# Peptides against a protein of PDB entry 3PUK: the designs that were tried, part 7

Target 1, 227 residues: chain A of PDB entry 3PUK
Amino acid sequence: ERGLKSVVWRKIKTAVFDDCRKEGEWKIMLLDEFTTKLLSSCCKMTDLLEEGITVIENIYKNREPVRQMKALYFISPTPKSVDCFLRDFGSKSEKKYKAAYIYFTDFCPDSLFNKIKASCSKSIRRCKEINISFIPQESQVYTLDVPDAFYYCYSPDPSNASRKEVVMEAMAEQIVTVCATLDENPGVRYKSKPLDNASKLAQLVEKKLEDYYKIDEKGLIKGKTQS

## One batch from the design tools (peptide; aimed at target 1 I215)

Design b1_p15_1_s2 (made by RFdiffusion4, then SolubleMPNN; from b1_p15_1, 6 letters changed)
Fold by OpenDDE base, seed 5:
Order: structure tokens, then sequence, then C-alpha cells
Structure b1_p15_1_s2 (fold): chain B 227 residues (1-227), chain A 15 residues (1-15)
């Protein structure tokens, strides 16, 4: 069995680096908070150099223009990351890079696409969504990136019920991306605890797995795996 | 993976 880190790296290599690779061309790679953690978890700087990345920059920081180089944006589809991208390409005079390749770690909502379209469409050479919204830790361990998940999931305050649901939806989505990355459709297992969070999350994961594989490229529902 | 191409609705949203 291949470790989760290696699987994630292979997925990124195929979906991102191989997709935008051009012989002899170096790119600047822009990362956000999540993708910084993601890449740190599954690769080294030397690996990125081999993939044609000359330097990594934080998308949130002010950066000097390097107009002769293309930029590879590997970012989460969040307003913050997208806004930073827009600042890089929002005006012709303020373009920081020659062109952009954008790879989102998850589904990008229409609202963000509209902002990109309105401002930066001509600067974009590639735009793809890849389903990697988790951090691999060990061969079978991953970390979800859902802000305040712990707080809302374990909050005894009924007023947080709606937010708890939103958090669980986000968690379930990220778990499904793990399954998608591993090409698995597992039976969902959970431990019964004093709170029904695990059960609720399990149900959400099951539902989202079904939805994901129903719309799979093969047009077929993947059967349940033993994992 | 979702790719934006000329035949996709997502491409139309971006371009």
Amino acid sequence: as target 1 above (227 residues)
Amino acid sequence: EIEFDETSAKYEKLK
C-alpha cells in the first residue's frame, strides 16, 4: 500500500505540475496557508525544483513583480486567496507575472469565478479544480482544514447548531476528497460517543460519496470498497 | 479533477 503522502504528491504532480509543464520554463509558485501545509506534508523543495518551480511565494504577502515569469497558483478557492490573485492581475499596469496557471484545491464557487472573469480572464492560461483539501500526515492519517471545527462540533450551545451543520458539511466534503484521491468508496465507520457528531458526519460522508461517484467521469457508481 | 475547456460550462464562466 502506498502511503497517503506519496499518493497526494503523485496526484499533485499529475494534476498540477504535469498539466502546466513546459520544457525549459520555470514558474513562480504561489501558495496560500492551506497549500503551504499541504505541500510541506508531501514534498520537499527539491521536488518542486524538479517540477520547474524556481521559487515559492506566499500569496498573502506583498511581492515584487517578476513580469517575465509565469506564475503557478496552487490555492484554495477562498475569497482571500482569490482576492490576492486578483491583486496580482487585476490591472494591466499592475500585473506581477507574465501569466497565471490556477489550480484550486476544491470546487470554486461561481461568485469567485465571476470575480476572476471580470478582472483577470485574459491572464489565465489554465484553471482547474483538483480535489485535494486535506493534509496527509501518515499512511492512513490526514488532517482536515475546517476552521473552528472543534469548537462548533463540541459546543453545547444550541445557538451554534446551524454553524455546527456547516462545519460538518465542510468536514464531510474534505473526507470525500480523500476518498476521491485514493479512488476509494469505503464503508463509513464511526465510534458511538456521547455526542452524535460521528454519526452525523458519517451520514454526510456517505451522502457525498454517493453524489461524487454518481457524477464520476465513468458515469457509473463505484461500488463500496473494503477500506 | 475538473478541467476548464471550451466545451464546459465552467470555461464559459471564466472566459
Scores: peptide ipSAE 0.028, ipTM 0.559, DockQ to the pose 0.130
OpenDDE base, seeds 1, 2, 3, 4: peptide ipSAE 0.026, 0.025, 0.026, 0.021; ipTM 0.568, 0.565, 0.552, 0.544

Design b1_p15_1_s3 (made by RFdiffusion4, then SolubleMPNN; from b1_p15_1, 6 letters changed)
Fold by OpenDDE base, seed 1:
Structure b1_p15_1_s3 (fold): chain B 227 residues (1-227), chain A 15 residues (1-15)
Amino acid sequence: as target 1 above (227 residues)
Amino acid sequence: MIEFDESSKKYEELK
């Protein structure tokens, strides 16, 4: 099926698994809450086995060292996930694994990156950012994983205005990652009533799409698609 | 598929 799930899986396979693949080598994969949901939505355990993953571990849980194996970290660029990674490699004498491959689902803030660089750069074989911050549900349906989005978007309390803006920006970023994954620059449609939230979100998405496609490394300006 | 990562260059320091 040429659905969104297949496209997402293909992107992950190319950007993550093909990038760190070594013939005959098995890796342990570490996931956080978001990437667990993401992979569960677009692949099976058998697919991961074919990509050289022997076991999947939760990054938040205590784990026994497997010093002879390399670890693949597919995680969100959050303080919690990064801190767990740092615990695995922060000490030379207490490394959990032989080496690390790190793939972030989004832009990693400089503050987090600098912590990684300062503590365990020598243990890292690869570190990349991929742009997948959504969960595919069906062929043409996806969900956003933004904490408390529903509450802040529909809160009548004016004191939540600043938080509402932050949530809308996060949602817009995730929508742009969907468009990027599909290689589309769509026109944005929305229902404006009864709240103006949809119009605000649409404007943010349009702005971020424009920014994303202007910065194409190849200098190619992609026009609007008819989606 | 166009993948643009402006920050990808920062990871060259880890090589």
Scores: peptide ipSAE 0.028, ipTM 0.568, DockQ to the pose 0.118
OpenDDE base, seeds 2, 3, 4, 5: peptide ipSAE 0.027, 0.026, 0.023, 0.025; ipTM 0.566, 0.578, 0.573, 0.575; seeds 4, 5 fail the geometry check

Design b1_p15_1_s4 (made by RFdiffusion4, then SolubleMPNN; from b1_p15_1, 8 letters changed; failed a check: the pose's geometry)
Amino acid sequence: SIEFDKRSQEYEKLK

Design b1_p15_2 (made by RFdiffusion4)
Pose (drawn by RFdiffusion4):
Structure b1_p15_2 (pose): chain A 227 residues (1-227), chain P 15 residues (1-15)
Amino acid sequence: as target 1 above (227 residues)
Amino acid sequence: SSLEEKLKELEELNE
């Protein structure tokens, strides 16, 4: 099947689980709020055992160290989600697991990355960015994770316009991961209609996905595709 | 360029 959640599942399995899957052994997977919703969206937790995951735990709440099991961190590039990882490895009195495998849902800010590039420890065996920043709500419908996006798009023009841009970029980059997961590099068009916001956004997506496929690393897609 | 650097940094980290 080619359901939107089937496509995402095929990405997670190959880009995450298979990428650190050691045939004979199992791992503990750690999730933040987003990745929880993402995984609950495209599979049952039962399917995870077959993928090398014996136990799934919340990266937020404290956990008991299992220094003989390797950890699979499947999280977003969020200050909270990352600060939690740094509590397990490096500073201080660490560690908590035998090894660390980090998979970011989206591009990791240099700011956050540096905070883990230091307290690195030989543990962090891998750090990848897989670029999946959306929810496959239905086989043909997707939703983003841009909190309070509607308000910061139609609010007046007061002080909180600086956040509007933050929301506008968050939508743009997050939409780009939708195209990248679908292995599409589509042409961009907007409606040029009420308030003309789709124009500003259409430009951000166009610019960002040009920069994106200048880096992909999957090498499957470059230049505009038939979409 | 910034993203390419990031890839290089990640490659280094993965080594």
Fold by OpenDDE base, seed 5:
Structure b1_p15_2 (fold): chain B 227 residues (1-227), chain A 15 residues (1-15)
Amino acid sequence: as target 1 above (227 residues)
Amino acid sequence: SSLEEKLKELEELNE
């Protein structure tokens, strides 16, 4: 049985590395905080070298230009990561790399995409969403990356209700990406007591799973798998 | 247009 880590790695390999691979070409890979954790969880530097990555760099750091090399951006679709990308390619004279391949871990909002298109379109060779917004820990264990999730979910303050809903929706989306990555439609199990958070999250997950599989190109609504 | 369509357009422009 391939652990979750191997499945995630395989997805990244297929969706990112195989997608932009050119024979004999090395790339610099730019990572953000999330993708650094993600890759660290499921691969080694040697694996990245085999995929044609010569160096990994933190997108948030000031980096020296390597104008002759193409850059692979494996980043979250956040304003911070996008702004760092834009700084790398915003000026013709200040281009840090030859070209960019961008792979987002999640859906990129139109606002961010439009910002990229307006400023850096000519530098982008590929832009794709791969929908991996979770970190695999063990064979069937993963962590979600939702800021302040714990705080809002367990906040007794009614004023946080709207924020709690947003957080739960984000969590549900990430869970759906796990299911999509595993090619599974799990039966959602939860403990509702003492708080209803788990029930609400489960409902959101079920709804989003339904939507995902309805839209899936294969038209195959997978039945609920035992979880 | 869907994001996918926008992405496709962007890729076509940069080929």
Scores: peptide ipSAE 0.028, ipTM 0.632, DockQ to the pose 0.287
OpenDDE base, seeds 1, 2, 3, 4: peptide ipSAE 0.016, 0.027, 0.026, 0.024; ipTM 0.489, 0.625, 0.626, 0.626

Design b1_p15_2_s1 (made by RFdiffusion4, then SolubleMPNN; from b1_p15_2, 7 letters changed)
Fold by OpenDDE base, seed 5:
Structure b1_p15_2_s1 (fold): chain B 227 residues (1-227), chain A 15 residues (1-15)
Amino acid sequence: as target 1 above (227 residues)
Amino acid sequence: DELKKRLEELKELNE
């Protein structure tokens, strides 16, 4: 068994901690709701200490400044999380931390990125997107974080069709991040009954996988695997 | 990816 939790942790270690690690330097790590769950699912506090994290703080809470320490923001690219980050560095005289390393769990929209750039660019030492938008539960099980997915996917109301599409898109994106994390391009399997939701989602996933591997860092398209 | 490019540029400017 590949151990999805272990894979996720290794990915985070490589993409986040190794990326910003400096010898002898401790950082404060800021987490949002999703990344709190994510890290809780795949690591322990002792693991974080080994990676140079002294304390973990909730980005949504008011926090006392620790101006001598750099902060590692491992957050979702959401307006809420970004706004909290901006509040930490929005004032030159009242910066909460010495500098920021930002790692987004997914693609950061241009609007949010531009907002960050305009307000806090000088405080940012690193900004990177890591494609982990799921919670590992078991070795081969993950949970998606798509609000109201159940409601819209199973809604019989035609008026919800547009929202259903949005939800499906979001789910597909997150599934692709799982595949990317596992470095796999699997054949999608699904049960089509009683609704065609599974088929639609499968198609979206396949399309997004294709797009992802076409533009991946290696520029190589991986063949479909039996997953 | 334009965004990735911008992110890297931001990194380079602030390292």
Scores: peptide ipSAE 0.041, ipTM 0.707, DockQ to the pose 0.317
OpenDDE base, seeds 1, 2, 3, 4: peptide ipSAE 0.030, 0.028, 0.026, 0.026; ipTM 0.651, 0.640, 0.618, 0.626; seed 4 fails the geometry check

Design b1_p15_2_s2 (made by RFdiffusion4, then SolubleMPNN; from b1_p15_2, 7 letters changed)
Fold by OpenDDE base, seed 2:
Structure b1_p15_2_s2 (fold): chain B 227 residues (1-227), chain A 15 residues (1-15)
Amino acid sequence: as target 1 above (227 residues)
Amino acid sequence: SKLLERKKKLKELNS
């Protein structure tokens, strides 16, 4: 049995590194908060070196230009991360890197995508959404990265109802990325008491799984799996 | 479909 960490690493290797790999070419990799945690959970620096990454940089930090090297952006589709990318390539005369390969961990909203297209399209050699938005912890355990999830899901304040729904939606999306990564359509098991949050989340996951597999490019409808 | 929209966007950007 391959652990979830190894599966995630294999997915990243195939979807990101193999996708932009050029023999003899080294890249600088830009990470944000989430992808730093993600890679730290499933690989070592030596693994990244083997994939042609010479240096890892924090996208949020001020960085010196390395204009002769291409940059691999492995980032979440957030305004903060996208804005940092745009700053790197927004000026034709002051581009920090030679070109960009962008790999988003999840769906990039149209608003952010349009900003990228409008300002930096000529600098982009590749853009892809790889749909890995979770952190593997153990062989069959992962953690979700949803800010304030605990607070909103368990808040008794009715004013937080809308935010709770947003959080639940985000968690469901991340769970679906696990299933997609594992190529499985599992049955969902949960404990609903004392709150109905688990039931709501399960319903969202099931709906999203159904949508995902119905429109899968491979055209394969998978039955329920045990995982 | 969200996934279909993703594919369309990616095709557009990578074209």
Scores: peptide ipSAE 0.066, ipTM 0.752, DockQ to the pose 0.626
OpenDDE base, seeds 1, 3, 4, 5: peptide ipSAE 0.052, 0.041, 0.044, 0.037; ipTM 0.731, 0.714, 0.724, 0.694; seed 1 fails the geometry check

Design b1_p15_2_s3 (made by RFdiffusion4, then SolubleMPNN; from b1_p15_2, 8 letters changed)
Fold by OpenDDE base, seed 4:
Structure b1_p15_2_s3 (fold): chain B 227 residues (1-227), chain A 15 residues (1-15)
Amino acid sequence: as target 1 above (227 residues)
Amino acid sequence: DELKKRLEELKELNK
């Protein structure tokens, strides 16, 4: 039993693979940097084969069209990944695949979402945000994928204050996805001193948890979870 | 509510 890894895999299986599964159908799966790490952390290629994935492709790379096959995009909602998707389906004559199933690991910004809707909506069979923005490392340990998080969080330089806030927001968001994945709304505890990073992060997490549990994916309201 | 709005948008896209 892999603990958090198994939970994450189960979540992906139900939220992604089961959601788009069709009997006898194989799909090409497109991954970006984050989702490559994510899947690598909680499954094997054999697991993906069992879920109807014939091949994994890197979304950032130039790929030959396979127009007879549908594509499963499991990607982060970043401009880079979305842009690659748009290149795959943005032109009617240049569609790489038969159709697209898109599963974002987190909230897709409106700007990107609107761009997708405007250019590729007809090619999309499914679009979903599954809220998994962390990498499971151990049974009860996860890591966040936030560039330069350590540097900015612990930087004493006031010039980094703005960037620190951005990093804190990103970290808080990813922590919330962990809670969502585990279906928990925990009380947030933190240790103060010497820096207020923990306090600030805790506040952000609490706020985002409140927002999330106002309306979840099914429109349900959940209370606090005792741990 | 932004969350509700997004959910509606996603539902629309998935039709």
Scores: peptide ipSAE 0.033, ipTM 0.664, DockQ to the pose 0.816
OpenDDE base, seeds 1, 2, 3, 5: peptide ipSAE 0.030, 0.030, 0.030, 0.029; ipTM 0.664, 0.644, 0.653, 0.651

Design b1_p15_2_s4 (made by RFdiffusion4, then SolubleMPNN; from b1_p15_2, 8 letters changed)
Fold by OpenDDE base, seed 1:
Structure b1_p15_2_s4 (fold): chain B 227 residues (1-227), chain A 15 residues (1-15)
Amino acid sequence: as target 1 above (227 residues)
Amino acid sequence: DKLKERLEKLKEINE
């Protein structure tokens, strides 16, 4: 299949599965709410089996230890998901799995990262941030997952201004992950509304894109692309 | 700068 779903799957395959793959080895994969939706949008269970995943578990649920198997954590960098991981590996005597591979969908805040580093670093064989925080719907359509975004962006109440800014920043971050996934630095376009929300969001996206492409991980500076 | 910092942090965990 063509389009954004295929691009997202290819990125996950390369950044996550190829990175931790070992021939003949099966892993348990732990997902949270967001990554469950993400994977369901761009792959099938058969695809995951081909990548060496024997079973998918919900990180929020109580799980029986499988100490002989390694675990792949594909999760968002949230306190809830991180806390669940910490419970799995926080105690030497109570480790649920043999080892952990952690792949975050976005930047992990220092506070959460430090907790992981301090308590579970010895159990972690890989820890990466893959920068995918959106859900592909169609070939050129994606959705953002920002709680209460609709309410705050369209609220006429001035008291919600600070929360509106936080929501717009989160949305901008997710849009930038789409651009990064597509390897594009587009010109930002928007439809004007009675509210200036679209303009503000566009400015945030442009700024964040600039920041992202200032750092050349591959030795190539990316210029602006066709929108 | 932010990305560079992230890479350094990840390197420390992976080594």
Scores: peptide ipSAE 0.028, ipTM 0.628, DockQ to the pose 0.759
OpenDDE base, seeds 2, 3, 4, 5: peptide ipSAE 0.021, 0.023, 0.021, 0.020; ipTM 0.606, 0.612, 0.596, 0.594

## One batch from the design tools (peptide; aimed at target 1 I130)

Design b1_p16_1 (made by RFdiffusion4)
Pose (drawn by RFdiffusion4):
Structure b1_p16_1 (pose): chain A 227 residues (1-227), chain P 16 residues (1-16)
Amino acid sequence: as target 1 above (227 residues)
Amino acid sequence: EEPDFPQEENRKKYFE
């Protein structure tokens, strides 16, 4: 099947689970709020065992150290989600697991990355960015994770216009991961209609996905595709 | 094993 959640599942399995899957052994997966919704969206937690995950736990709440099991961190590049990882490795009196495998849902800010590039420890065996920042609500419908996006797009023009841009970029980069997961590099068009916001956004997506496929590293897609 | 950051250079190019 080619359901939207089937496509995402095929990505997570190959880009995350298989990428650190050691045939004979199992791992503990850690999730933040987003990745929980993402995984619950495209599979049952039963399917995870077959993928080398014996236990899934919330990265937020404190956990008991299992110094003989390797950890699979499947998290977003969020300050909260990352600060929690740094609690397990490096500073201080650490550690909590035998090894660390980090998989970011999206591009990791240099700011956050540096905070973990230091307290690195030989543990962090891998740190990849898989670029999946959306929810496969239905086999043909997707939703983003841009909190309070509607308000900060149609609010007046007061003080909180600086956040409108923050929301506008968050939508743009997040939409780009939708195209990348579908292995599509589509042409961009907007409606040129009420308030003309699709124009500003269409430009951000166009610019960002040009920069994106200048780096992909999957090498499957470059230049505009038939979409 | 040593830390591995295979996508670091490409990530930096994106933020440039």
Fold by OpenDDE base, seed 1:
Structure b1_p16_1 (fold): chain B 227 residues (1-227), chain A 16 residues (1-16)
Amino acid sequence: as target 1 above (227 residues)
Amino acid sequence: EEPDFPQEENRKKYFE
């Protein structure tokens, strides 16, 4: 029943917690809106305690400095989240924490990455991108986090065509992250709608899956699996 | 500990 949640938790544990874990060290974890939902969907506070997290904080809120502790930032690669991080470490006198470990849930744009590197590099112990941009639901169900996806996908306004394409790309990318997490290359099934958005999305997913597995470490194209 | 940043090659590997 909780297969996908378990897989997602295992991925986070290995990619984030095991990567920055130090024996006897406690960290403060900073979350944004997406990662709060993500962790809430696949773990409990007790699980986080076992991974050496003493407290979780919202990155968007004003926080008191805890200069003796290191911070684990598990956040989306957005301007808002990055700006909040930069406020925590942008000035030597204003550092909120001892050091930072940063794990992005997706590809961080070069502009944001370079901004971080230029401003806060001395405070950063780790900066990695992990491929988890979806929220697991019950069983094998998941939810995508694409803002305004419904609005743009179902808009009859031709002026939204370009925006619709961008949204479809983002959705396809998130679906690929699910497949990557599950180590699957599924055959995609969909129900056609009048606008045939599902068909377009399926084609984008197939293309992106092919690209992903071609460049994967194994260098092997996996055959389609049943999902 | 020295800073550890993702390399462009690794970024492409996982996200392109």
Scores: peptide ipSAE 0.034, ipTM 0.600, DockQ to the pose 0.526
OpenDDE base, seeds 2, 3, 4, 5: peptide ipSAE 0.024, 0.027, 0.018, 0.028; ipTM 0.615, 0.619, 0.549, 0.615; seed 4 fails the geometry check

Design b1_p16_1_s1 (made by RFdiffusion4, then SolubleMPNN; from b1_p16_1 with D4Q Q7D N10A F15E)
Fold by OpenDDE base, seed 1:
Structure b1_p16_1_s1 (fold): chain B 227 residues (1-227), chain A 16 residues (1-16)
Amino acid sequence: as target 1 above (227 residues)
Amino acid sequence: EEPQFPDEEARKKYEE
C-alpha cells in the first residue's frame, strides 16, 4: 500500500518548494487554517527548514513587516485568505515582504484571481493552483475539508436538498484530487447509508474521475486501478 | 527575478 502522507508530501515538495526554491535563499511561509493542518499531517518543521523555510506564520494574524525576505503563501483560495494576502501587498507602502509566491490548494475563483491581478500582480513571482484539498490522517486514510458536510448530507429536511448536492459535489471534487495525487483511477467502494448519500457520492466521483483522466495532461485514458 | 503572474491561458490547464 502507498503511504498517502508521503505521496502528499512529495507532491507539495515538487509543486511548491521545488518550484520556488532558490539556493541560499530563505523564505517566510504563510499558512491558513487548512494548509496548517495539511502540512502538519505530512511533514515536520525540520522538513520545512530543509526546503528553505525559516519561519511559518499564520496569514490571519497581524504580522510585522520583513521587507528583505520573500514570502511563500500556501493557502486555500478563499475570500478570507486572499483578503489577508491583499493586505500584505495591497499598496506600495503596505508591503510586508519583498515579494510573494502564491500556491493555492485548489482552483481559485475568477473573482478572487482578478482581484489579486488588479492589485498585487507586480509583487507576485509565482501564482499556481496545485489541487490538494484533503488531509491525510493514516497511510490510506484522508479527511475532506468540506464545511458543514455532515449537517447537510444527513439532514432529513428536504429544504436542504439543494445544499446537500453542493456539498456532495465539493466532496467528490476533493476525492478526485486524492486520486490524481495518487495517480489512481479506483473502483469506488462504499457502505450504504439510510439516505443513500454514499451511492450518490460514488456516482459523482466516478463521473468526475472519468472526465479527469479523459482530459488529463497526457491525453491518456487510464483503466481502473486496484484501489 | 521578474514577476510571473499567470494569464488566462496558463490557468486553463488547471481547469479539468
Scores: peptide ipSAE 0.050, ipTM 0.701, DockQ to the pose 0.418
OpenDDE base, seeds 2, 3, 4, 5: peptide ipSAE 0.046, 0.045, 0.044, 0.046; ipTM 0.677, 0.676, 0.675, 0.684; seeds 3, 5 fail the geometry check

Design b1_p16_1_s2 (made by RFdiffusion4, then SolubleMPNN; from b1_p16_1, 5 letters changed)
Fold by OpenDDE base, seed 5:
Structure b1_p16_1_s2 (fold): chain B 227 residues (1-227), chain A 16 residues (1-16)
Amino acid sequence: as target 1 above (227 residues)
Amino acid sequence: EEPQFPDEEARKKYEK
């Protein structure tokens, strides 16, 4: 069995670095909070250098232009990260870099996608949505990036029910991205809690897995696998 | 090198 970290790195290498690789070309890589944690969990700076990254920068920080270099944006599809990108390449400001390669860690909402398209499409050499929205910790252990998940999922207060559902949907989506990365359709197992959150989450995961594999690139319907 | 911003059809393959 392959460690999750190696699987994630391999996925990033093929989906991101290999996708935008040009021989002899160095890029500046822009990361947000999530992708900083993600890359730090599965690679070293030396690995990034081998992939043609000269330096990594925080997308949220003000940065001096390096107009002769292209930038690789590996970011989450959030308003905050997108807005930072737009400040770098928007029509109302000087471009920070020569061009952009954008790789989103998940599906980018249409509103954000269209905003990018309308403002700076000419600066974008590549825009791709990949499915890596988790942080590997151990061989088969990962952390979800869902804010306030603990608070809402474990709250017995009915007033939090709506928010809990949103959180569980987000968690289920991220779990599916793990499965997609591992190329597995697991038989979901859980230990039910008094609030039945685990059961509900399991059902959501199973449903989303089914939907995902129905419309995958190969149109494959996979049976349950061991995981 | 030309921009390669995805069109609607190209992007649809990533939709779930």
Scores: peptide ipSAE 0.048, ipTM 0.695, DockQ to the pose 0.422
OpenDDE base, seeds 1, 2, 3, 4: peptide ipSAE 0.047, 0.045, 0.048, 0.046; ipTM 0.704, 0.687, 0.696, 0.694; seeds 3, 4 fail the geometry check

Design b1_p16_1_s3 (made by RFdiffusion4, then SolubleMPNN; from b1_p16_1, 6 letters changed)
Fold by OpenDDE base, seed 5:
Structure b1_p16_1_s3 (fold): chain B 227 residues (1-227), chain A 16 residues (1-16)
Amino acid sequence: as target 1 above (227 residues)
Amino acid sequence: EEPQFPDEEKRKEYEK
């Protein structure tokens, strides 16, 4: 079994770098907070250079135009990251780069997608959604990017019930992306907690796994595997 | 090189 870091790197290489590769062409890569952590966890700068990335830039920062170079945006589908992208290529802003390749780490909401489409579709050579919304820590350990998950999931306050449910859904979705990346359909195991969060999360994961594999492009419905 | 922005049909298929 390959470590999760190597699997994640392989996925990014295939889904992102190989998809937009052009011989002899260098790109500037724009990262947000999440994708900075993601790439830092599974690759080195030398690896990125081998993939045709000359420099990496923070999407949130003001940057000087490099109009002769294409930009590779590897970002989360969030309003903040999308707004920064739109400032680089939006109709009201001068284009900072020659063209854009945009790869979202997860499904981009229709509102954001439509906003991009309406403002800068002509500048986009690629716009794809990939399923990598987790940070690999060790061979089979990962962290989820769900803000304030701890605070809401462990809150006994009924007033937080709605937010807790949203957080649980987001966590379940990210766990499914891990499974998709590993090409596994694990049997879900959990330890009971006083708030029954583990059981609820397990049920959500199982449901989402079923949905994912039913619509899998490979047409593979896998049985439960070890995890 | 032409822009390859997903069309609505492709987007809908991805949402499923």
Scores: peptide ipSAE 0.030, ipTM 0.632, DockQ to the pose 0.433
OpenDDE base, seeds 1, 2, 3, 4: peptide ipSAE 0.029, 0.029, 0.027, 0.031; ipTM 0.626, 0.621, 0.616, 0.603; seed 4 fails the geometry check

Design b1_p16_1_s4 (made by RFdiffusion4, then SolubleMPNN; from b1_p16_1 with D4E Q7D N10K F15E)
Fold by OpenDDE base, seed 3:
Structure b1_p16_1_s4 (fold): chain B 227 residues (1-227), chain A 16 residues (1-16)
Amino acid sequence: as target 1 above (227 residues)
Amino acid sequence: EEPEFPDEEKRKKYEE
C-alpha cells in the first residue's frame, strides 16, 4: 500500500540526505510549502532524525539565527523560496546559519540560480537539482501540485487557452518525474474527454519522457514499458 | 569545503 511512498523516500534519502551526510553532524532542515507536504507524505520525524536532522523549519517564517549549525534547504525552485534563502545568507543581513546545502526539487531557472550564485556562493556547500515534483499517495497513486489545474484545464473560456497550456506543461513535467523516480518509460494511455485535455497531456508527457531519457546521465533511451 | 553546483551544461539540457 505504500509502494510509491517508499520509493520517493528512498530517492530523497539517497539524493539529499546521503549526499550531504557527515558523521556526527546535525543539520537544521528548511522546507517550503511543497517539500513540507512531500516529506509529510513519505516519512516521519523519526526518519529525519535518523538522517541527521535535528529540527525542521519553515523557510517562509522569520527564524532566529543558529549560527553554529549548518542548514539543509530542501525547497522548490521558486522566487519565493529562493528569496527566503537569500534573506538567510544575503549580504544585507547576517548569516542565520553556518553554511547551506541546497537541494531543489526541480530545475532551477538560470535567473534564480545566478541570483543565488552572485549573492551567497561563499555560504553554499552543495547546490543540486533533484527531480521530485509530485506528492506520493497510497500504493502507486500520486497527486500533482499544479495550482488551479482543474480550473484552467476545464475552463470553457478561450481567453484561458494560454494558461491552460502552461498548466498542462507543468502537469506533464510532474508526471515525468514520477516515471523518472520509478525508472519507467511507460506507454501513455488515456481516456479522451470533450475538451481533449487528456490527449494533449499525453502528448506532452510522451515528448517530455523522450527528452528526459535522451539527456539522462546514462544517455540511454529506454524502450516503452508496460506499467 | 568548497561549494558544488550543478553542471551548467546539464542544467541547460534540463531547461529544454
Scores: peptide ipSAE 0.035, ipTM 0.652, DockQ to the pose 0.618
OpenDDE base, seeds 1, 2, 4, 5: peptide ipSAE 0.033, 0.032, 0.038, 0.011; ipTM 0.613, 0.639, 0.640, 0.410; seeds 2, 4 fail the geometry check

